# Peptides against a protein of PDB entry 3ZOQ, part 85

Target 1, 223 residues: chain A of PDB entry 3ZOQ
Amino acid sequence: QLLQDSWWNQLKEEFEKPYYQELREMLKREYAEQTIYPDSRDIFNALHYTSYDDVKVVILGQDPYHGPGQAQGLSFSVKPGVKQPPSLKNIFLELQQDIGCSIPNHGSLVSWAKQGVLLLNTVLTVRRGQANSHKGKGWERLTDRIIDVLSERERPVIFILWGRHAQMKKERIDTSKHFIIESTHPSPFSARNGFFGSRPFSRANAYLEKMGEAPIDWCIKDL

## One batch from the design tools (peptide; made by RFdiffusion4, then SolubleMPNN)

Design b2_p17_7_s4 (from b2_p17_7, 12 letters changed)
Fold by OpenDDE base, seed 5:
Structure b2_p17_7_s4 (fold): chain B 223 residues (1-223), chain A 17 residues (1-17)
Amino acid sequence: as target 1 above (223 residues)
Amino acid sequence: SAAAEAARREELLRSRG
């Protein structure tokens, strides 16, 4: 449950604050009394897979999938063997059209995370079957701090902001240093209004190359 | 409106709602 040193150094002060202590107490009750996703050991998977210094790209989500076996602590990602949610399917469709990747037979984005794509939800837990059930309980304050410390980092970051919820965080990002890729959300209700054809993957890699960094291999291998 | 409904549903679908 310990964070990597790079994240701990950036966030340690948050964990001592009353809001986070209250959040933790709430979570203890919720995990004891309800079915909460993801598994408590997976809450910080985004930070586990992608260190503070290794972040190249950030993709913001809202909160975890609330169905059994789905959430794995990474925004938009689902565990292997889980049916791909509609938004994720659309992400893969755009990926295919953008840079020619095949559609993977699973929905795990761990390979992105391992390459420096921080797959961060603004809220990191959810009650089964109840979307946004843990909204406003303290996660947003912590994840705002995560965005802030990345914004303050000298080494540039690419923020991919799909939909209005993610785009509300734009005000926290220093655009003099960091790059933002914005479009409508990949959800079926909004994807045709700008997400499709937005080519976030090639655009992100173009920025990385401009910065002298290795591009992301966005293509996901079958399992 | 369709746009308003889309926005509402978009929020729900972020959690597979």
Scores: peptide ipSAE 0.103, ipTM 0.744, DockQ to the pose 0.132; fails the geometry check
Fold by OpenDDE base, seed 1:
Structure b2_p17_7_s4 (fold): chain B 223 residues (1-223), chain A 17 residues (1-17)
Amino acid sequence: as target 1 above (223 residues)
Amino acid sequence: SAAAEAARREELLRSRG
């Protein structure tokens, strides 16, 4: 896919590597033979909405939702008209308790992405009904590079790491420059063990203000 | 264990919401 110049400059070397070419060929076959999410044109939506230079906050997910019409190329986000998944519902509950936002009538996080919140999954595609079906196929190497080039950026970034999987990426982040907000995952199975009450949204904005940057408007308007 | 089960379910729910 075509990337913004800022991301292309950071990632162009990856796209020339054998692993990515193999990934591309795999994806070509998968999209032809299977139902794959998100739509192939939406795979890099996180990078499309948020340029390398505009990244203020990163929220890491694992892989896309694997149900029809759900995934839109942004971690935790679902297309308008789609029922909010349980983890997303909990994200909005924490948002409400943290900074008083109303719970939106949809699950699209595009408004966050447009403000500099990189909603990045570790794996960017999935087979219908088969969670993690594209794990270990090359995406992790690319998305690790995305984390690396952000870590190397002089201008600080805030990383929100929900759950153990996301927190495993902490070793790639230069904590002398960048800020990390950690808690348990918003999943119903873990949210009560630390996610609720973690106040990631107000904490992120506090860091942004400290850096002299505009805070994120986390509140999502109804459609 | 409860922790292991929670971790497995967390993994599944990251792909489902």
Scores: peptide ipSAE 0.098, ipTM 0.756, DockQ to the pose 0.136
Fold by OpenDDE base, seed 4:
Structure b2_p17_7_s4 (fold): chain B 223 residues (1-223), chain A 17 residues (1-17)
Amino acid sequence: as target 1 above (223 residues)
Amino acid sequence: SAAAEAARREELLRSRG
């Protein structure tokens, strides 16, 4: 897939590496032989919606939703018309309690992406019905590089790290320059242990204000 | 390792969500 120039400049060397070529060949087989999500043209939607230079906030997910029609290449986001997954429902509950936004009638986070919220999964593809089926196949090396090049960027970034998997990436982030917001995962199994009440949205906007940048309009309009 | 166990636990939490 073709990336925006800003991301291409940061990642072009990765695409020439053997690990990525092997990943690409694996994906060609997977998409041909099985049902893989998201659609192949949507794999890099996070990078398509949010250029390297436009990134203000990063929200890390693990891997895409593995149900039909759900994944759209953005962490935690689902296509309009798709039932909101439990974690996403909890995200919207926290959003409501944090800054007073209404719960939207859909689960698309595209409006966040367009404002500079990089909605990045660490693994960018999945087999139907098989969570983490593409773990350890090369995506993590690429997405680690995405985190690295953002960490190396002079202009500060806010990293929202929900849960232990995302928090493991903290070691790759220059905390002298970038800001980190951490809590438990929004999953129903962990949200009451710290995610609820963590107020990541107001905190992110507070950091943006300190940086002299426009805040994110986190409120999502109904479709 | 503790980190690996934490990662596995979070994977389970996410996979169930």
Scores: peptide ipSAE 0.092, ipTM 0.734, DockQ to the pose 0.126
Fold by OpenDDE base, seed 3:
Structure b2_p17_7_s4 (fold): chain B 223 residues (1-223), chain A 17 residues (1-17)
Amino acid sequence: as target 1 above (223 residues)
Amino acid sequence: SAAAEAARREELLRSRG
């Protein structure tokens, strides 16, 4: 896939490494033999919508939704017309309580991505019906590099880290330059233990304003 | 164990998006 120049400049060396070539070969087999999500053209949508230089906020997910038509290459996001998964519903509930946004009639977070919210999963593909089926196959090394190059960037980034999996990446983030917003995961199993009331959206915008940057319009319009 | 419970929780989190 053709990446934006800003991401290509940051990641081109990774694509030449053996681990990534092995990952690509694995993916070729997987897409040929299994139903894999997202569509192969959508794997890097997070990087397509949000250039390296335009990243303001990062929201880390684990791996894509594994149901038909759900995953669109953005963490937590689902294609229009798809029922909102429980975690996403809770994200919108917190959004409403935090800054007063209405609950949208769809689950697409593309509007966030277009504003500089990098919606990155640590693993970028999954087999249908098999959560985390592509864990440990090479994606984590690439996405770690994405975090690293953002951490090395001079212009500050806000990292929103929901749950332990995302928070494990904290060690890769230079907190002398970058800001971290942490809470429990929006999943129904953890949301009441700290996600609700964490106000990540207003907090992120507060940091952006302090940096002299335009805040994110987190409110999502109906389609 | 605490580690096993944490792993189980993370799996549940992932399974829900």
Scores: peptide ipSAE 0.079, ipTM 0.753, DockQ to the pose 0.171; fails the geometry check

Design b2_p17_8_s1 (from b2_p17_8, 15 letters changed)
Fold by OpenDDE base, seed 4:
Structure b2_p17_8_s1 (fold): chain B 223 residues (1-223), chain A 17 residues (1-17)
Amino acid sequence: as target 1 above (223 residues)
Amino acid sequence: EAAAAAENAAALRAAHS
């Protein structure tokens, strides 16, 4: 017997819409003809690791890493054994300065996802070596709906919005119910302009504690 | 519980792919 999937209940209507069917057909062609990341079985890992009801925190990314073996269907996260990308290194630097965590020897954020941190990219696939190659193909409509149904949820969510792209989604979030943590992006181009010192991890946990929820253990163990 | 979650995840992947 299968348990009812909380995300399926929220998104099932989207999957029947023409835009998603067109996206699905496009993806079938792309995966057949091109090298696409992440692996097709990992596209929805963010939803697999973090159910709709279990979401405590959302961290928005743009699109997956486009290098071999990097993307694992979670924003900013890379598979173990993969060199940490610059933005992720800066995330761990801020984590260390914010709450004293050691910098892990890998870049997997799966432990966050399992605790209720939805690591969502707005676009969920990419061609190898071609950033934003699947932009405007339908993913944004689905991920907008993901944000919408979370915004409509009675139980509050904390949205961490790094950079302008993520912050553009703020208009979809009911700030009377949900909490927003904003700063510049962790990218080396912007991190010194506000990301460093923003302390998103301690701030998120402070909100969780105010809501009577268990805080996130943000510290990542070595593998 | 973990097994049930894995089965649900597999079913979700099958529905979307």
Scores: peptide ipSAE 0.022, ipTM 0.560, DockQ to the pose 0.020
Fold by OpenDDE base, seed 3:
Order: sequence, then structure tokens, then C-alpha cells
Structure b2_p17_8_s1 (fold): chain B 223 residues (1-223), chain A 17 residues (1-17)
Amino acid sequence: as target 1 above (223 residues)
Amino acid sequence: EAAAAAENAAALRAAHS
């Protein structure tokens, strides 16, 4: 299987289904009539940076940041030069406490994606200023399929599930093959209830080492 | 690895465009 075709081979049948065609038509209208994030060319950045075969870790988000210039098609990640959102700040605080990484001067998680961390939102688009505005429009069916095909993969995957929304996907994951790391969400409203101290980064690397795979370099260099 | 990601991205864009 060619690397450039890895996700296509897994998802090609979905793109031909009516639900996805309807979603696509909806998105065409939305991008024409509204300000939608991320940029249409960035919607599938998570799949662009991390091929199906290269996925080592999955981190699930809900939907993209809905402010100008924020979303870059990766869950929790923001473009360089953008102020780090509260949840991302807490992610970096836990990263520092967990494995000693410094807090980066930007919020881009692209370096994780390039190492095999699939930064997937369950909904991949949003209207400016309107959180969850594209909920229930078809994205969830596609992203459920992404989870399913990863679950069906023989080579194990580590799923990091922060908060109830992400944890609802646990039923789709074959825990006889794959590993799950769960905690409360990094949001300021929930981080102190279990996210802080959960040490997801060192735990993920411990699983990777047990599988004979290279660990993730979670530390992010300044730009 | 960056080249592989670019090739994958191009394939995905071409496939569902």
C-alpha cells in the first residue's frame, strides 16, 4: 500500500456515499455564504500530515476553533502567531509537568502530527463565532469511519480521549488491540478534576516502547 | 517524511475534489 494512498484506500467508499455528498454540498454553500474555519484547503490537514499507516496516537477534539486565524485543521492546534487558547495552555502545562518540556512560544502541534499523532476533530468545520454550528451535518459519520478503520488495523494505536465527548467514541475501539488513555478535558472547567497529573504523554510513549516503536518527541521547539 | 506527507495530501485532495 502506497503511503500517498493510505487514507484514500480506507475512506474512498465514504466519499461516494450520499451523506458525504450532501455534506460537501452543504459546505460549498457555507463557505460561499458564511465565514467558515478552517480554510477549505486545511479541512483534512490531520489526514494530510499523518497517513493511515503512520498513525501511532490519536487525540480527539470536538470541532475547530471558531475565531479568526486560529484553526489549522488539527485538533487543539492553532496557527503560529495566534494566542494559545485556555485548553491548549493546559495541555502544555501538563506536558511540562509530565515529561519536562518547555512551554512553546506558539500553539502549533504540527510537529506531533508529523510524528504520527492524528489530531482529529469529530467535526471538521465551524462557522465563525458559532461553536458546534456544523454538528450533526455528516462529519461525525466520516470521522467515526476514521476511528473504525484505525480500530480494525492490526498494528496497535493509542487513543487519548479527553472528556466525555471523546470518551463516547470508546465503544468503537477494539481494546483487545488498541490502548486508551482517558482523563477529564484540558478545559479550565475540568482540568483540575483529573486532566492535570494524568500524564498522557509519558503513558503514550510507554505503550509505544512496549510495541517496539519509536516514542513521540512531544516537546515543541520555539519558532 | 515531509515529502511523504505532501504526496499523501495531494492524493487526498485529488481524490475528493
Scores: peptide ipSAE 0.020, ipTM 0.578, DockQ to the pose 0.020
Fold by OpenDDE base, seed 1:
Structure b2_p17_8_s1 (fold): chain B 223 residues (1-223), chain A 17 residues (1-17)
Amino acid sequence: as target 1 above (223 residues)
Amino acid sequence: EAAAAAENAAALRAAHS
C-alpha cells in the first residue's frame, strides 16, 4: 500500500507537537529508571498490525496490564503463555456464547489485529504494579487523534465501546458514518450487568456485511 | 497487507526513536 494509507501520514503532525515530545522524554526516563509495560518496542503494536486503511473494527481499552510479561501493546490481549486475565476470560466466554468459538488456550488477540481490529488503549504505557500511572501524561491526546482521524475517514468503522471510559469517546465519533456497539465492561465487576449477552462479535460482523466487507474471523486457534 | 504494516512499523519506530 501507499504511504498515504499509513498511520505515519495521519499522525506525523502529532509526533512533532510539544506534548508528544514531553511525553517521549518522560517515557525515556521511565523506561530507564523503572519497569514499564509493555516493552518499548511493543508500545505501538496496535498500529503496527492494523494500518489506517485496514481498520474495520476498534476495541478501546484503558491502559496496559501492569503485571510481568502480560501486555503486548494490544488492548485486552496478553502474550502467549500468560494466564488469561479475568476480563479476557469473560471476553472469550461471550465469544463462545455469541458465535460458538472455542475458548483458546492462550490470550493473544494478534489474529484479530491482523484482520483489521484495532486493539487500542487510550493510554499506551504503565508502571509495573501501578494501574493508570501514566494517565494524563499525553497519551490520551494522541489516541484521541487516532479516534478523530478514523472518524473523519470516509470508509466506515465499527467502534466497540465496553464500559464508561471507552463510551466517553463516543462524542468524537461521527455516528452518521460509523457504527457503535456499547455494553458494560467485561470485568467481573460489570460483565453480568450487560456485557454477557451483548453479542458484540456477531453484531460487528453484521455491520461489516452491510458495508460489503469481509467479516472478522473472531475464533482464535490454539497455539 | 504485510508490507503496509511494515511501513507503518518503520515510520513509527523512526518517529519514536
Scores: peptide ipSAE 0.020, ipTM 0.507, DockQ to the pose 0.020
Fold by OpenDDE base, seed 5:
Structure b2_p17_8_s1 (fold): chain B 223 residues (1-223), chain A 17 residues (1-17)
Amino acid sequence: as target 1 above (223 residues)
Amino acid sequence: EAAAAAENAAALRAAHS
């Protein structure tokens, strides 16, 4: 028997809507005719690793890395053996300065996901070498719904919103119930303007502890 | 644990594939 999926219960109605059917048809064509990332089996990894009920923290990204072997279906995360992208390097630098974690020898954030950190991109696929190539094709409507159902959840969530794109989703979040951590994006273009020193990891854990929940072990072991 | 995740993953993929 298949186990009950908490995300399916929250999202099943979306999958029946015309916009999503059109998105699926588009994706079928794209994966057949183009090189699309991540692997089609990895598109929903964020939801696979972190159930609706287990979400403690949300980290929003824009769209997947568009280079070979990079995208892992988790925002900011890359598969082991892949060179850490600049933004991810800066994330680890802030992690080190914030709570003393060592810089891992890989870029996989799966350990965060398994602890309840939903690593969600607003757009879940991309063409090779073409950033934002699948923007405006329907993913945003689905991922907006993901944010909505989390906002509606009684158990509080911590939303980490790096940069303007993620911060635009704040209007969908009930800030009377959920905690928001905002800063500039970890990108080299913006990290020095507020991301560094923002200490999102300790702040998230402090809030979790106040809620009586176990903190996230943000430190990532070497592989 | 891993088996449960795999089942749920398969269910989600079945809905999207």
Scores: peptide ipSAE 0.021, ipTM 0.599, DockQ to the pose 0.020

Design b2_p17_8_s2 (from b2_p17_8, 14 letters changed)
Fold by OpenDDE base, seed 4:
Structure b2_p17_8_s2 (fold): chain B 223 residues (1-223), chain A 17 residues (1-17)
Amino acid sequence: as target 1 above (223 residues)
Amino acid sequence: AAAEAAANEAALREAHS
């Protein structure tokens, strides 16, 4: 029933709901009184880089990196010049083993986003140094709606679900229409239990090719 | 695609701010 159009058309009703207005007011206070990441202009970067209709692949994260200069509004991604976090390093290790890409000298995944990889966190903001500080404040309801409208989209989507948190969203995805790639999380605590060797990149491209779509160029060039 | 992304950016910024 939803229009196959931009994110605004898909989400505008959410922004008018009380929960989002409350979230917005909370965020105004937080950004005024605390150091919040990412920059307020970057909160929706995942949606800015990848339109509703252009989404080919979704990679779910939990919440943004909480260190200075790290978060750029894309799950797992860090701004150029920032040391690659452990999970991201493992992502690049798997990328190398899966499809032979070189490990880039930076951690920006913008090139993926521009190709239709929606790098979505379930919570889109965080206080400096306080992981999950904005959990349960309304973001999850909005991002659940993002998953829902993608699930309702006629054109199939590939969901890459690393770890239990992301996998809990599987119940919201119409698996008769969309594809799921699941493994353990790339975190050092879990990567050896199934993430390494899961080959999510080649598997995603295999699904895209089967659907008659262009594969993702997952290899990231040095800056 | 780029035009749609730009439209999304403007609309989402307006809705959030």
Scores: peptide ipSAE 0.024, ipTM 0.551, DockQ to the pose 0.020
Fold by OpenDDE base, seed 1:
Structure b2_p17_8_s2 (fold): chain B 223 residues (1-223), chain A 17 residues (1-17)
Amino acid sequence: as target 1 above (223 residues)
Amino acid sequence: AAAEAAANEAALREAHS
């Protein structure tokens, strides 16, 4: 709940609402009684790494990885030393084909976050081994508000929406002001149906340059 | 680890299908 000032100013009213208080109490019980991911200190890492004013790009995910040591509070990202999930491997394959980046030896996307890429899941916690176990518990209302306040921001944002779940958020985005990059999801089940060849990284940088912004260095160094 | 990764992908498929 401790956020940078820029996010706090945008979200402080949400944290006082009953839905969030109920969510918080639920999470306290869950973390005490169950194995919950990510670590409680990492839940808001996306907001910690990328301030409201510094957001250049948003990449939406669903919910955290539910295996041990995987989730680190950033969509699609895994902690160093963790095997890259198939979707993440495909992201790196597209990155390589799009702009020539080497495949990194780890799966951490922290370097993107530090450059203004908000790696936001719509649901920010999960029970071990139980995908979507915290769906519909209040996170979606908060993360919708995050999208809303970004949409209301004067300085344009680029939203990268992979798959139908993320694309459902388009209705909340002022497309007269903000840019949308859409494709199928990087999952092995959908990547060949449009994700590969979609070139989201070069397209995002093209928009940033058009706006007079510094492009993202998408290439990830080995650790 | 591989099984858990596969489970994550399956869940994502369901959500994004």
Scores: peptide ipSAE 0.031, ipTM 0.661, DockQ to the pose 0.312; fails the geometry check
Fold by OpenDDE base, seed 5:
Parts: C-alpha cells; sequence; structure tokens
Structure b2_p17_8_s2 (fold): chain B 223 residues (1-223), chain A 17 residues (1-17)
C-alpha cells in the first residue's frame, strides 16, 4: 500500500529489508489461499488516517479481529454495522464514565484516527477465526519501528498502553519526551482490574492541553 | 458474530489479564 509521505519517509527503509519482503510474500500467499482480515486495502488504515506528523495519541492493540466484516485496520475499531466486541463496549463505557460521551450505535473509531489518534495493532493481519495466526511473521518488527520513530520525534506523543502486551513496548518509548497512560486491558477478563476508572481520555486531553495542543473530541456521533 | 467476538476476547485474556 502507498503510505503518506510523512510515514513513507520514516518507514521506507523497513520496506526494503529482507524481513518485510518475506512478510509481504507470506501475506500474498495468505490472502490468496486463506481468508485474511482486514481487507488487504485496509492493512495500513491506521497510517492512512493519521500521518506521522499528526499523531497526538497512540493506542496499541494486539492483532485484528478475526471475524467476518469486523477489522478495518484500526486497533479496537469495527466497521459500521458490526456488533461492538466486548472490549470495545468496555472502551465506550469508560469513555462515558470518564468524559460523559454517549455510547455510539456503531464501533468505528475513524473519527479518533482523523484527529491524530494512531490506532495501531502490533500485528496487522490475521486469518479468519485464528487469533494471532500472523504473530511472529514480521509485523512486530515494522510496528516496533513505528513506535521507535514516534519515540524519536521531538513533538511529544501520548501512548495509551492497555494490558501487558502493549506495556511491553514501554521500553521503546522515551519517557523524557512522551507521556504514557497505562491500565489493564478493556477486555472483560481484565477491565474491572484497573481499566474502568483509569480515565485515559480525559488524561490524554489533559496532557494535550499542557502541550498547547487541541484536545481530542473523543465523543463519537451516531451514524 | 458474537462467537467471533468472544473468540477474540479469549485470545487476549492471557496477554492482557
Amino acid sequence: as target 1 above (223 residues)
Amino acid sequence: AAAEAAANEAALREAHS
């Protein structure tokens, strides 16, 4: 996929490396032989919606939803018309409790992405019905580089790290420049152990205001 | 769809508990 110039400038060297070429060849086979999510045109949607320079907030996910019609290339987000997954429902519950937003009638987080919220999964593809099936195939090296180049950016970024998997990336983030918001994962298995009440949305906006940046309008309108 | 969503959450429990 063709990336925006700002991301291309940061990542072009990665795409020339053997690991990415191997990943690309693997993906070609996978998309040809299996049902892979998201649609191949949507793999880099997080980077398409949010340029390198426009990133204000990063929300890390693990890998895409593996059910039909769900994944749209944005962490935690689902296409309109798709039932909200449990983690996403909990995200909206926390959003409501944190800053008073209504629960939207859809699960698309595109409005966040357009405002500078990079909704990045560490693994960007998955086989239908097989969670983490593309783990360890090369995506993590690319997405680590995405985190690295953001960490190296002079303009501060807010990293929202839900759960242990995302928090493992903390070592790559220069905390002298960037802010980290951590809690347990919004999954029903962990949300009650710290995600609920963590108020990541108001906290993120508070940091943005301290930096003289416009806050994120986290409230999502119905479609 | 509900089953797929549940499967997604199940896959996350160990990593994010």
Scores: peptide ipSAE 0.035, ipTM 0.683, DockQ to the pose 0.287
Fold by OpenDDE base, seed 2:
Structure b2_p17_8_s2 (fold): chain B 223 residues (1-223), chain A 17 residues (1-17)
Amino acid sequence: as target 1 above (223 residues)
Amino acid sequence: AAAEAAANEAALREAHS
């Protein structure tokens, strides 16, 4: 008998719902007929690396990178050996300015995930070369539930919401218990309008310290 | 703890595969 994951306990009811079954059938067709990212085994990497109980920080993305070898199942993260996308480069620039971290020679954020940073996209799959191709297919309902069960958790969570898409989820977050860090998106098109200088990393750690929790080591070592 | 985490990860992966 397999041990029940903390996420399974929170989400098992969703997986039995018709919308999720339809999503699953859609995904089976998509992976069979198209090139879909990430790899099917990596879809839930955010939940694999960060258990429900271990979540300290949530960073919301929209959907996976749609280029070959990029998507890692973690928001904003790319596999080692992959060129850092523009938004990720800006994230590291802000990280450097915020808390003095060096720019890593790779784009993997797995070290954050292992420390309790849930790197969640609202949509967890994408067709090659077709951004938002799996929007409105059911992922948003599941990921909304993920936000809901975190909001309902007694232990506080820090939500980092970059850009309008992520900020639309604020209505689902109980701000009497949880903390929200908001700015414009790290995209080159918006970063200079508020993301740079927003200092989300030090602010997140300040909240963690207030809660008596260990801060996140945001600095990423070279591979 | 690591073994339990790995087992839970595998279970989650299987449930969603």
Scores: peptide ipSAE 0.019, ipTM 0.580, DockQ to the pose 0.019

